# Designs tried in a protein design run: peptides against a protein of PDB entry 7RZF. Part 286

Target 1, 358 residues: chain A of PDB entry 7RZF
Amino acid sequence: PFQEEHLKQLYKIVPIKDIRNLYVTFPIPDLQKYYKSNPGHYLGHLIGHEGPGSLLSELKSKGWVNTLVGGQKEGARGFMFFIINVDLTEEGLLHVEDIILHMFQYIQKLRAEGPQEWVFQECKDLNAVAFRFKDKERPRGYTSKIAGILHYYPLEEVLTAEYLLEEFRPDLIEMVLDKLRPENVRVAIVSKSFEGKTDRTEEWYGTQYKQEAIPDEVIKKWQNADLNGKFKLPTKNEFIPTNFEILPLEKEATPYPALIKDTAMSKLWFKQDDKFFLPKACLNFEFFSPFAYVDPLHCNMAYLYLELLKDSLNEYAYAAELAGLSYDLQNTIYGMYLSVKGYNDKQPILLKKIIEKM
Target 2, 358 residues: chain A of PDB entry 7RZF as posed
Amino acid sequence: PFQEEHLKQLYKIVPIKDIRNLYVTFPIPDLQKYYKSNPGHYLGHLIGHEGPGSLLSELKSKGWVNTLVGGQKEGARGFMFFIINVDLTEEGLLHVEDIILHMFQYIQKLRAEGPQEWVFQELKDLNAVAFRFKDKERPRGYTSKIAGILHYYPLEEVLTAEYLLEEFRPDLIEMVLDKLRPENVRVAIVSKSFEGKTDRTEEWYGTQYKQEAIPDEVIKKWQNADLNGKFKLPTKNEFIPTNFEILPLEKEATPYPALIKDTAMSKLWFKQDDKFFLPKANLNFEFFSPFAYVDPLHSNMAYLYLELLKDSLNEYAYAAELAGLSYDLQNTIYGMYLSVKGYNDKQPILLKKIIEKM

## One batch from the design tools (peptide; made by RFdiffusion4, then SolubleMPNN)

Design b2_p26_5_s4 (from b2_p26_5, 11 letters changed)
Fold by OpenDDE base, seed 2:
Structure b2_p26_5_s4 (fold): chain B 358 residues (1-358), chain A 26 residues (1-26)
Amino acid sequence: as target 1 above (358 residues)
Amino acid sequence: SLFEKRKEKLENSLSEEYKKFLESLL
C-alpha cells in the first residue's frame, strides 16, 4: 500500500513517443469483491463522460485537453488505482494545476449530487444490451479469457459477472469518492518538454523523470475546490434500446431493396434483413439540393453547414455510441448524405435530433 | 461489457513509459 510519502507527488516523465499526457492517480481499496455493484465503474462512467456538462467538455472548451479517460486499474495486492488520464494540448501542458482543479470540482459535484440510482440503472441497461448481443469470441481466446476471469468470479457467474450489475451500493460509491481527494493524489505528466530537465532515471526501463512534492498550497487549492456551475450530471441516455423484437420476414421480402414509396419529393427503398435477424437497422438518406455544388461559394457553404451540423450533434454522439447507435454525415456532389445505424428501437429518436439540428 | 471497454480504453490510453513507471513504483 502507498505510504504517505508516496502521495502528493508530481512526476515529470520524458516519453520516447511525442505524447502529452496527464495522469491523476488515486490509490483505492481493492474493488474486485464489489463486482456486483462496480462503484469504480460507476465513477468512471461519470468522470469519463463526454456529454454536455462533463469534465471533458469543459476541459475541451478551454483548449487544454483532447481526450479524457477515467476508471479503475488493478494495482498490487490489496489495492487498485483510480486514474483520470487526459491527452494534453500544448496549452493544457501550461495549465495542469487548473486542469486538476477542474477534476476536483467535478468530483466535488459528484459528492454534492450523491449517488444516483438512475445512473446505475443506465449502466446496468447498457451492460445488459452488450451482454445480450456480444459477439461469439473465437474458442481459443474465449477459453483463455474465462480462465483469467475464474480467478475473480464464481464459476456460475463467470459468463455474466463482467456484464451484469445487480446491486446499487451508494455506500461504496461514496467510499471510492472519499479516496478521490487531493491528499491521496499522485500526478504524472508525460511530455518531451521535460527532456534535459530530469534528475532521475527509472531503473528497469531507463525512463527519465523528475519527482517533486506538490506544494501544500496547491493541495489546499484543490481541497477547496468549489462547485463549478458548468459541471452537470449527464442527462439520461435516451438512445438505450429496450425493444429487441425482430419482425417476421414478409412473404414478399426481396433479396434487394424494393421501392416502397415514389413521390415527387422522395423515393424510399426498403430491404428486410433475411440473414442476421438482429434488432438493428441501417437508415440511409440522400438529400438533393440544386444549390449544393452550383459554384465554389455554395460548395464551401455546404461544407461549412455540414461541419456546423456535426458540431451541433456532438452532444448526442457519445450517448448514441454508448447505446450502440451511430450516424454519419457527408457532403455529396448533389447535397448531403446521412446514415443512421445500430439498434432500431431508438433510431427514430436520434434521427429526430439530427433533423431538429438541420 | 461497457466496463471492459472502458478498462481497455484506459489501458490503451496509458503510455508504455507510464505503465512501466507505475509498475516500478509498486
Scores: peptide ipSAE 0.275, ipTM 0.861, DockQ to the pose 0.701
Fold by OpenDDE base, seed 3:
Structure b2_p26_5_s4 (fold): chain B 358 residues (1-358), chain A 26 residues (1-26)
Amino acid sequence: as target 1 above (358 residues)
Amino acid sequence: SLFEKRKEKLENSLSEEYKKFLESLL
């Protein structure tokens, strides 16, 4: 169990792989008994959000972080961890203190706004969708998983406990937020830049590390984290499907795509699903441009255009992914390919967002 | 579920060195 001596510590760890990670870890109570409200997931949803005004969006705008993951992890008996993990850029490795300051500013924003029932409801709805359309797991894997889950959940709830939120518990959200403080922090930085600068070796695997106390001045700086006006709560996810109606098979349903529209500028093929009967669709678009690959300059411009387009869509990509929608954009020798896949109900919204950015 | 995906994303984001290091500190 983490004693007080293990708090406010900085670990500099040498990896085998060329990776740059920052782990900000908080010891928290065991939340397993609160599975019906799942306050750790609520916080992980917000802290790990990738939309506008998110922690990741700000840290990425600074060029310090590539990716962010936030959530609870099981620990030893009687406690868990809340971990914020970021993939650091080379520049971000120089700004670790400021990255962590931004984390505490975002956490302070969550405290100031308080627990939001609509966010809980969104998490509930997203999980209900995921449960409703859970693919049939392989029986052997499923039985092994159930056996593990039976230690934590009553038999009647085992199938649903990982998916269904039942209780909004703002008190438990606040309780976990109260553990996300600088006084309760453990920081680990994983980077090859610490090679030859370590003084300890881990006994089991020979991992080289250095342990340092975080200076009280730095802890105070994080304790005094102000409300950064760049941080905002997410907007409601517009991509969450609500209509799951499966249209009947048309009498003229073909086993192959049929040409349903032919114009001078476009052709449209359609195939109805005759096998899976899911409220899902795959929209595939091929765009042809005579200019896309005329010369190396145009080819590079077409590549750069798609990279910029993908970057401009990143705010929607995350919300869409959570809702079981995805898109793909690729360069082709003739121009561009776009694919939109997932639940059909909100595909028009995502497609509109893509087209508006194109 | 979103919970499973987040747990998996978190677990996959943890380097083997950090996992081992975290285990050694328990």
Scores: peptide ipSAE 0.302, ipTM 0.869, DockQ to the pose 0.762; fails the geometry check
Fold by OpenDDE base, seed 1:
Structure b2_p26_5_s4 (fold): chain B 358 residues (1-358), chain A 26 residues (1-26)
Amino acid sequence: as target 1 above (358 residues)
Amino acid sequence: SLFEKRKEKLENSLSEEYKKFLESLL
């Protein structure tokens, strides 16, 4: 068990690789027995959200962070860790205290809003989709995985325990949030910039590090984290599939794409799935413009247009990804390529969002 | 599952140095 002396510590670690990471770690109780409610996943979903008003969105807007991951990690017997990990920019490395302040502001926002049953339901629905369409694992890997899971779950639940949320437990969400406090923090910064500035070597692996107590003033700043009006809970994910109907294979189904529409302005090819029988589709669009490749100026304008279009779609990218949708936009010598892939049910919504930004 | 993906994303985001460092503190 972490003693008080192990809390409120800053570790400056020298990596072998050229990486810049910040790890904000909290000791939490063992949550294994709460797998039906999974409060750590609920919090990891929100803290690790990438949409508008998220922690990552704000930290990216400042140019301090590239990526963010939040979640629980197994520890030793009777405890776990909750970790927030960010990939730091060079500028972000200079603003670690402020980054952590923003983390605590976001956590404070989660406390102020309280546990949201709709967020739990969204997580439940997403996991139900993932369970329903779980790809067949390799038999050996699957058997080994089941054997491992049997140590933690009843036999009857082994197949479902990793996927099904059954119980909304706001009390457990609050309990975990109560552990995400500055007084319980362990901070590690991993950067080559600490080379030659370390005074300790880790005994087992030879990792060079410096350990410092976080000043009480800094802890107090984080304890007094106010509500930042830039932080918002995510909106409901509109891309979560609800219809999983598979249309019957047509008698005239072709083994290759058939031309089903031929006009002066468009050609459409279609192939029904005859192999996978999943409620998934791939929509591919090639747009042709006589101006796309006329001269270097037009090429640069077409490039800039797609970069701006991609940027304007970033707000949907994460929500689409979570729902098992993806899109791709590329320049071609003739114009533009668009692809939309994943569950078919909400593809029209994503496509509409893309077209509205074009 | 989303749980597995998140766990995997977290595990993959942890540097080897930090994983080892966490393990040494346990």
Scores: peptide ipSAE 0.310, ipTM 0.873, DockQ to the pose 0.690
Fold by OpenDDE base, seed 5:
Structure b2_p26_5_s4 (fold): chain B 358 residues (1-358), chain A 26 residues (1-26)
Amino acid sequence: as target 1 above (358 residues)
Amino acid sequence: SLFEKRKEKLENSLSEEYKKFLESLL
């Protein structure tokens, strides 16, 4: 167990690579026995969310952070860590205290809203989808993985324990949230900007670092983190597939895409899957405009339009990705290309969202 | 799983220096 002397510490670490990272780490109890409820995954889902009102969205809007990851990591000796990791901009490196304040404001929002059963259910459903369509691993790799998992799970549950959530445990979510406090924090900043400013060397790898106590004033600022009105829980993920029916292969199924619609304004080709037998589809759209490549101005306008369109769709991109959907938008010499890929069930919803923004 | 993906994303986001630093503190 970390003693008080190991808490409220700031580590400034010099990397080999040119990276800027902030790691906010909390010692937490061993949650392995709670795998059926997985409160650490629940919290990692919310803290690491990328949708509107998320921690990442706000920190990006400030220009301080590029990426965010939140989750549990295995520790030693019967404890784990909860880690929030962000990729820092150059500006973000100057605002680490404020970034961490926003983290605690988001955590405070999670406390104020309390555990949400619907969020747990989404996590359950997403994991069930992932389990159902898990690719068969190579037998050798699979056997080695299973052997490792057998140390942690009953034999009957080894195949499912990582995927199937069974128990909503708000008490355990609150218990973990209670560990995500400023008094329990360890902060590490990784940046080359600390080169020549370190006073310690790590014994095993020669990593140069400086250790400092976080001032009590700073801890107190984080302890007094209020509710930031910009933070919101995510909306329900409308892209989670529920229908996995695979249509029978048509007798007239062509080995190549067949032209099934030919009109003055559109041509449609279709190919049924005869190989993979997955409830997935690839929708590809090519839009033709006589103006797309007329002159440099039109080219630049078409580029700018697509960038704005992509930006306007960012609110759906993360939720779609979680649900196993993706889209791509590209400029072409003739106009625009759109692709929608993944589980077929909710593709019409994503396609509608894209069209509504066009 | 989403948890596995998040764990992988987290592990991949950790610098080698930080991983080693975490391990040295255990």
Scores: peptide ipSAE 0.279, ipTM 0.864, DockQ to the pose 0.671

Design b2_p26_6_s1 (from b2_p26_6, 12 letters changed)
Fold by OpenDDE base, seed 1:
Structure b2_p26_6_s1 (fold): chain B 358 residues (1-358), chain A 26 residues (1-26)
Amino acid sequence: as target 1 above (358 residues)
Amino acid sequence: MESEFLRLIRELEKLFEEYKDKGMFP
């Protein structure tokens, strides 16, 4: 276990590659026995959320962070870590203290709202989808993985234990949240900007670093993190599939798309999946406008329209992605192209959202 | 599912007809 002397430390690390990263690490108890509730996954889902009102959305809006990941990591015997990792911009590198303040503000928001059973249910549903439709792993890698996890899970559960959530444990969520405090923090900043400013070398890899105590004033600043009104819990993800029924292949199914609608307004081609047999669909729309490429003005207007449409849809992008849906919008010489892909169950909902924004 | 998609396609068609009538991007 980390003693007090190992807490509230800042590490400045020189990377080999030109990367800028921030790691905010918290020692937590060993939670392996609570795999059925997985409170670390719950917190990682929220802290790592990318939707409106998320930590990442705020940090991106300031131009400080590109990506954010939160989750638990295995430690030594008897403890784990919760780690928040961000990819820093050049500007973000100058605002690390403020970035961490925002992290604690978001954590404070999670404390104030308390554990949400509906969020747990979404995590459960997403994991169930991931388990059901996991790609075939290479046998060697899979066997090695299974052998490794047999130490942690009953044999009967070893195939499902990593994916299936069974128990909502708000007490454990609160327990982990209680460990995510400034007094329990270890900060690492990775940047080439620290080259020539380090005084230590790591023994194993020769990594150059500097270790410093975080000033008490900074710790206090983080301890006094208030509720930031910009932070909100995510809304319910309406795109999570619940129906995975595969329609039987039609007897007259052709290997090529068949024209099923032909009108002056639209042509529709349909091809049933005869290869993958997945509850997925690809919807492709080509919109033709005689005005799209008439002159530079119309071309620019079409471009601007599409950019505005994309911007207006950004609020759904992350939720759709989490649910295994994607969309793409492109300008064409003749007008616009729209593609919607993924699980078919909630594609109509996403398509409706797109139409409503058009 | 098919009926729902067909409905949405009709809604799209209607929207484009309206845009055409308004002289907007069809």
Scores: peptide ipSAE 0.051, ipTM 0.680, DockQ to the pose 0.012; fails the geometry check
Fold by OpenDDE base, seed 3:
Order: structure tokens, then C-alpha cells, then sequence
Structure b2_p26_6_s1 (fold): chain B 358 residues (1-358), chain A 26 residues (1-26)
């Protein structure tokens, strides 16, 4: 157990690689027995969310952070950690205190809203999808992993325990949230900028670091984190697939795309999957405009249009990605290319969103 | 599923036609 002496500490670490990372770590109770509810996953999903009103969205808007991950990690016997890890920009490295303030503001928002069963259900559904379509892991790695987790899970559940959520436990979510407080924080900043400014060396890898107590004034600032009106819970993810039916291979299925529609406005080619038999589709659209490359002005307008379209679609990008959907938009010498890939069930929804923004 | 995609394709066709008529890049 981390004694009070190990809390409210700042570690400045010199990396071998040119990386800038911030780790905000909270000691939490051992949650292994609660794998069916996995409150740490619930919190990691929200804290690590990338959609509008998320912690990452705000920190990106400030130019301080590139990526953010939140979740539980195993600790020593009898405790775990909840860790928020961010990739820092050069500017973000100068604003670490403010970044952490925003983290506590978001955590305070989660406390104010309370546990949401619909969020748990989305996590459950996403995990079920991930489990169902999990690629075959290499047997050796898989066996070693299973052997390691057999200590924690019944044999019958060992294959599913990491993925299948079964129990919504708001009490456990609140319990973990209560541990995510400034008085329980350990901060590590990883940057080459600390080279020559360290006074300690780690015994195992020779990593140079400096340990400092976080000033009480900074802790108090984080404790007084107010509700930031920019933070909002995510909206329901409309892209999560629910239908995984695989249509039988048509008797006349061709090994090549067949022309199924030919009009003055469009040609449509179709090929059924004859190899993988997955509930996935790849939609490719090529738009031909005689105006796209007529002159430099039109070229620039086409480019600007696509950039604006991409920007307008950013609100859906993360939710689509979580649900196993992706899209791509590119300029071509003839106009524009659009691709939509992933689970076929909700592709029409994503395509509709794209069309509505066009 | 096919019907929904075909509907969306028709919507794209209409949109493209509108842009073409306006002399704008779609």
C-alpha cells in the first residue's frame, strides 16, 4: 500500500526516446473480483473519450495534448492503479498543472452526473463486439495470457472475463471515482527537457529522475476544481452494430465486382465476400466533377471543401471508430473519393451523416 | 440493407447534380 509519503509526488523522468508524456496515477483498491462490472473500464471509457465535450477534446483545443488514455492497471498484491496518460505537446509540457486541473474538472463532472447505466451498456456492447470478432491470437501468447489469468477467473469464464460485462455496479463506479482525488495523486512527467536536472537514478534501467513533493497550493487548486461547462458526457453511440447476420453467398456470386446499377448519374459495382464471411462491408465512392480541376481557384475550393467536410465529420469519427467503422475522404484529380468501411449494420447511418454534412 | 444503401446513393446523386448545376465543386 502506498503510504501517505508516496502520495502527492511529482516525478520528472528522462526518457531514452524523445517523448513527452504525463502520467497521472491514483492508487485504487483491487478490483479483480469485480471483473463482471469492471468499474475501472467504465471510468476509462469516459475519461479517455475523444468525442465532443471530452477531456481530450478540450486539451487538444488548447494545443496541450495529442492523445489521452485512461484506465485501470494492475498493481502489487491488494491494490491497483487508475492511470490517465497523455501525450504532451511542447506547449503542454509547460501547462502540466493546468492539464491536471482539467482532469479533475472532468472527474468532478463525472461525480456530478453520477453513474450512467446506458454508458455501461455501451461498454458491454462494444466489448461483446470486440470479443466476437477477436482475431485469433498467436497460440503461445494466448496460452501464456490464459495461464496468467486463470488465477483470477473461473476456467469457464477465462476466455470471456476480459470482455463480457454483466453487472452494472454504480456503487463501485462511485467508489473508484472517490479515489480519483488530488490527495491521492502521483504525477510523472517524462521529457528529455529534464536531462541534467535529475538527482536520482532508477536501479533497474538506469533511468534518471527527480522526485519532488507537489506543493500544497497546487493540491488545493486541484481540490477546488470547479465544473467546467465545456465538459459534457458523450452522446449515445449510434454506430454500435447489433446485427451480425451474414447473408448466404449468392449462387451467381462472381469472383469480381459485378455491375449492378448503370445510370447516367452513377455506376454501382458489387462483390459479395466469398472469403472471410464477416458482417463487414467496404463502400467506395468516386465523385467526378468537371469543375474540380478546371483552374487553380476551383482546385483550392475543392481542397477547402474537403477540409471543411472532414472537420464537420470529426464529431462522428471517434464514435464510429469505437464501433468498428471508419471513413476516408480524399481529393482526386477528377473530384472526390469517399470510403466507408467496417461492420455493415450501421454503415447506412454513418453514410447518412456524411451526406448530411456534404 | 440494400434498399437503404440505394436510397443513400440516390441522395448522393441528387446532391451531386445540384452542385453541378450551381457550378460548384461537390
Amino acid sequence: as target 1 above (358 residues)
Amino acid sequence: MESEFLRLIRELEKLFEEYKDKGMFP
Scores: peptide ipSAE 0.049, ipTM 0.680, DockQ to the pose 0.013
Fold by OpenDDE base, seed 2:
Structure b2_p26_6_s1 (fold): chain B 358 residues (1-358), chain A 26 residues (1-26)
Amino acid sequence: as target 1 above (358 residues)
Amino acid sequence: MESEFLRLIRELEKLFEEYKDKGMFP
């Protein structure tokens, strides 16, 4: 167990590479035995969420953070860490205290809302999809990985234990949340800006660092983190596929796209998958406008339109990505190009959302 | 431009629904 002397510490670390990172670390109990519920994954999913009302969304809006990852990591001697890691902007490096305040505000929001079974179900479903359609791993790497995890999981579950969630345990989620407190925090800031300002060197790698106690006043500020009205739980991810049925190959299936509709308004080409047999589709739309490139004004209007459309769709981008869907919008010399790719089950929903924003 | 896109989109939407009804999409 971490002694009190190891808590409420700030580490300023000089990296070899030009990176700016913030690590907010909490010692937590060993959760390995709870792999079927994986409360750390639940919390990591929410804390690391990128949708509207998320921690990352707020921190990005302020220009302080580029990326955010939350999750559990293995520790030494029967304990784990929960770590929130962010990629800092130059401006964010100046606002680390405020960034961490926002982290605690978000955590406070999670406490206030309590564990949500629907969120667990989404995590379960996403993991099941990821497991089912997992890419082939290199055999050597795979065997080594399996050998490593055999210490943690029953042999019969070793292949699935990392992916398949089985038990919703709100009590364990709350238990972990109770450990995510300012009094239990270890902060590391990684930046070249600390070069020449360090007083210690790590023995193994020669990493230069400075260790400081976090001031009590700062800890108190974080302890008094109120509910920030900007933070909200995610909405349900409507893009998670549930149907993976593969349609039989049509008898008249051609190796090339066939023109299946030809009207004054549209031409439609279709090709059924005859190679991969995956429950995935690629939808490509080319929209033609005679006005798109008539003059510089129209060109600029078309560009602005697309940028506004992209912006309006940002609310769906992350949820779609998590669900294995993607879309792309581009200006063309003739108008606009739209691509929708991924699992076919929820593509109509995504396409409808796109259309509704157009 | 917007009106033309909307028309095309509506047509494509209808087509998409037709394909869905035909079982092309679940």
Scores: peptide ipSAE 0.034, ipTM 0.531, DockQ to the pose 0.013; fails the geometry check
Fold by OpenDDE base, seed 4:
Structure b2_p26_6_s1 (fold): chain B 358 residues (1-358), chain A 26 residues (1-26)
Amino acid sequence: as target 1 above (358 residues)
Amino acid sequence: MESEFLRLIRELEKLFEEYKDKGMFP
């Protein structure tokens, strides 16, 4: 167990590569026995969320952070870590205290809202999708990985334990949240800006670092983190596939796209998947406007329209991505191109959202 | 699923017609 002397510490670390990272680490109990509920994954999903009202959204809006990852990591025997890792901008490096304040504000929001069963269900569904369509790893790498995890899981569950959620345990979620407090924090900042400002060297890798106590006033500031009204729980992800039925290959399936609709307004080509047999589709739309490339004004209008459309769709981008959907919008010399790709089940929902914003 | 896609395609067609008529599609 980390003794009190190891808590409320700041590590300034010099990297070999030119990277700027912040690690906010919390010692937590060993949660391995609770793998069926995986409260750390639940919290990681929310803390690492990229949608509107998320921690990352706010930190990006300030220009301080590029990426954010939250989750549990294995420690030594008997304890784990919950880690929030962010990629810092140059400006973000100057605002680490404020970044961490926002982290605690978001955590406070999670406490205020309490555990949500629907969020757990989404995590469960997403993991089920990921498991079902997991790419076959190379046998050698796979066997090594399995051998490593056999120490943690029953043999029968080793293959599924990482993916299958079975039990909603709000008590465990709350327990982990109770450990995500300023008094239990370890902060590491990784930046070349600390070169020549370190006084210690790590024994294993020769990494130069400085360790210092976080000032009590800073800890108190984080302890007094209020509810920031900008932070909200995500909305339900409408794009998570539930139907994975693969339609049988038609006897008359052509190796090339067949024209199935031909009107003055539209032409539609269709090709069934004859190779992968996945419950996925690729929808491509080309919109032709006689005005799209007539003059510079029309070109600029088309560009602005697409930028506004993209901006309006940004609220769905992350949820779609999590669900294995993607969309692409591009200007063309003839008008606009739209592509929707991924699991076919909820593509109509995404397409409808796009249409509603057009 | 096919019927829903066809419906959405029709909605896109209608939208395009409206844009064409309004001269709103750049």
Scores: peptide ipSAE 0.051, ipTM 0.677, DockQ to the pose 0.012; fails the geometry check

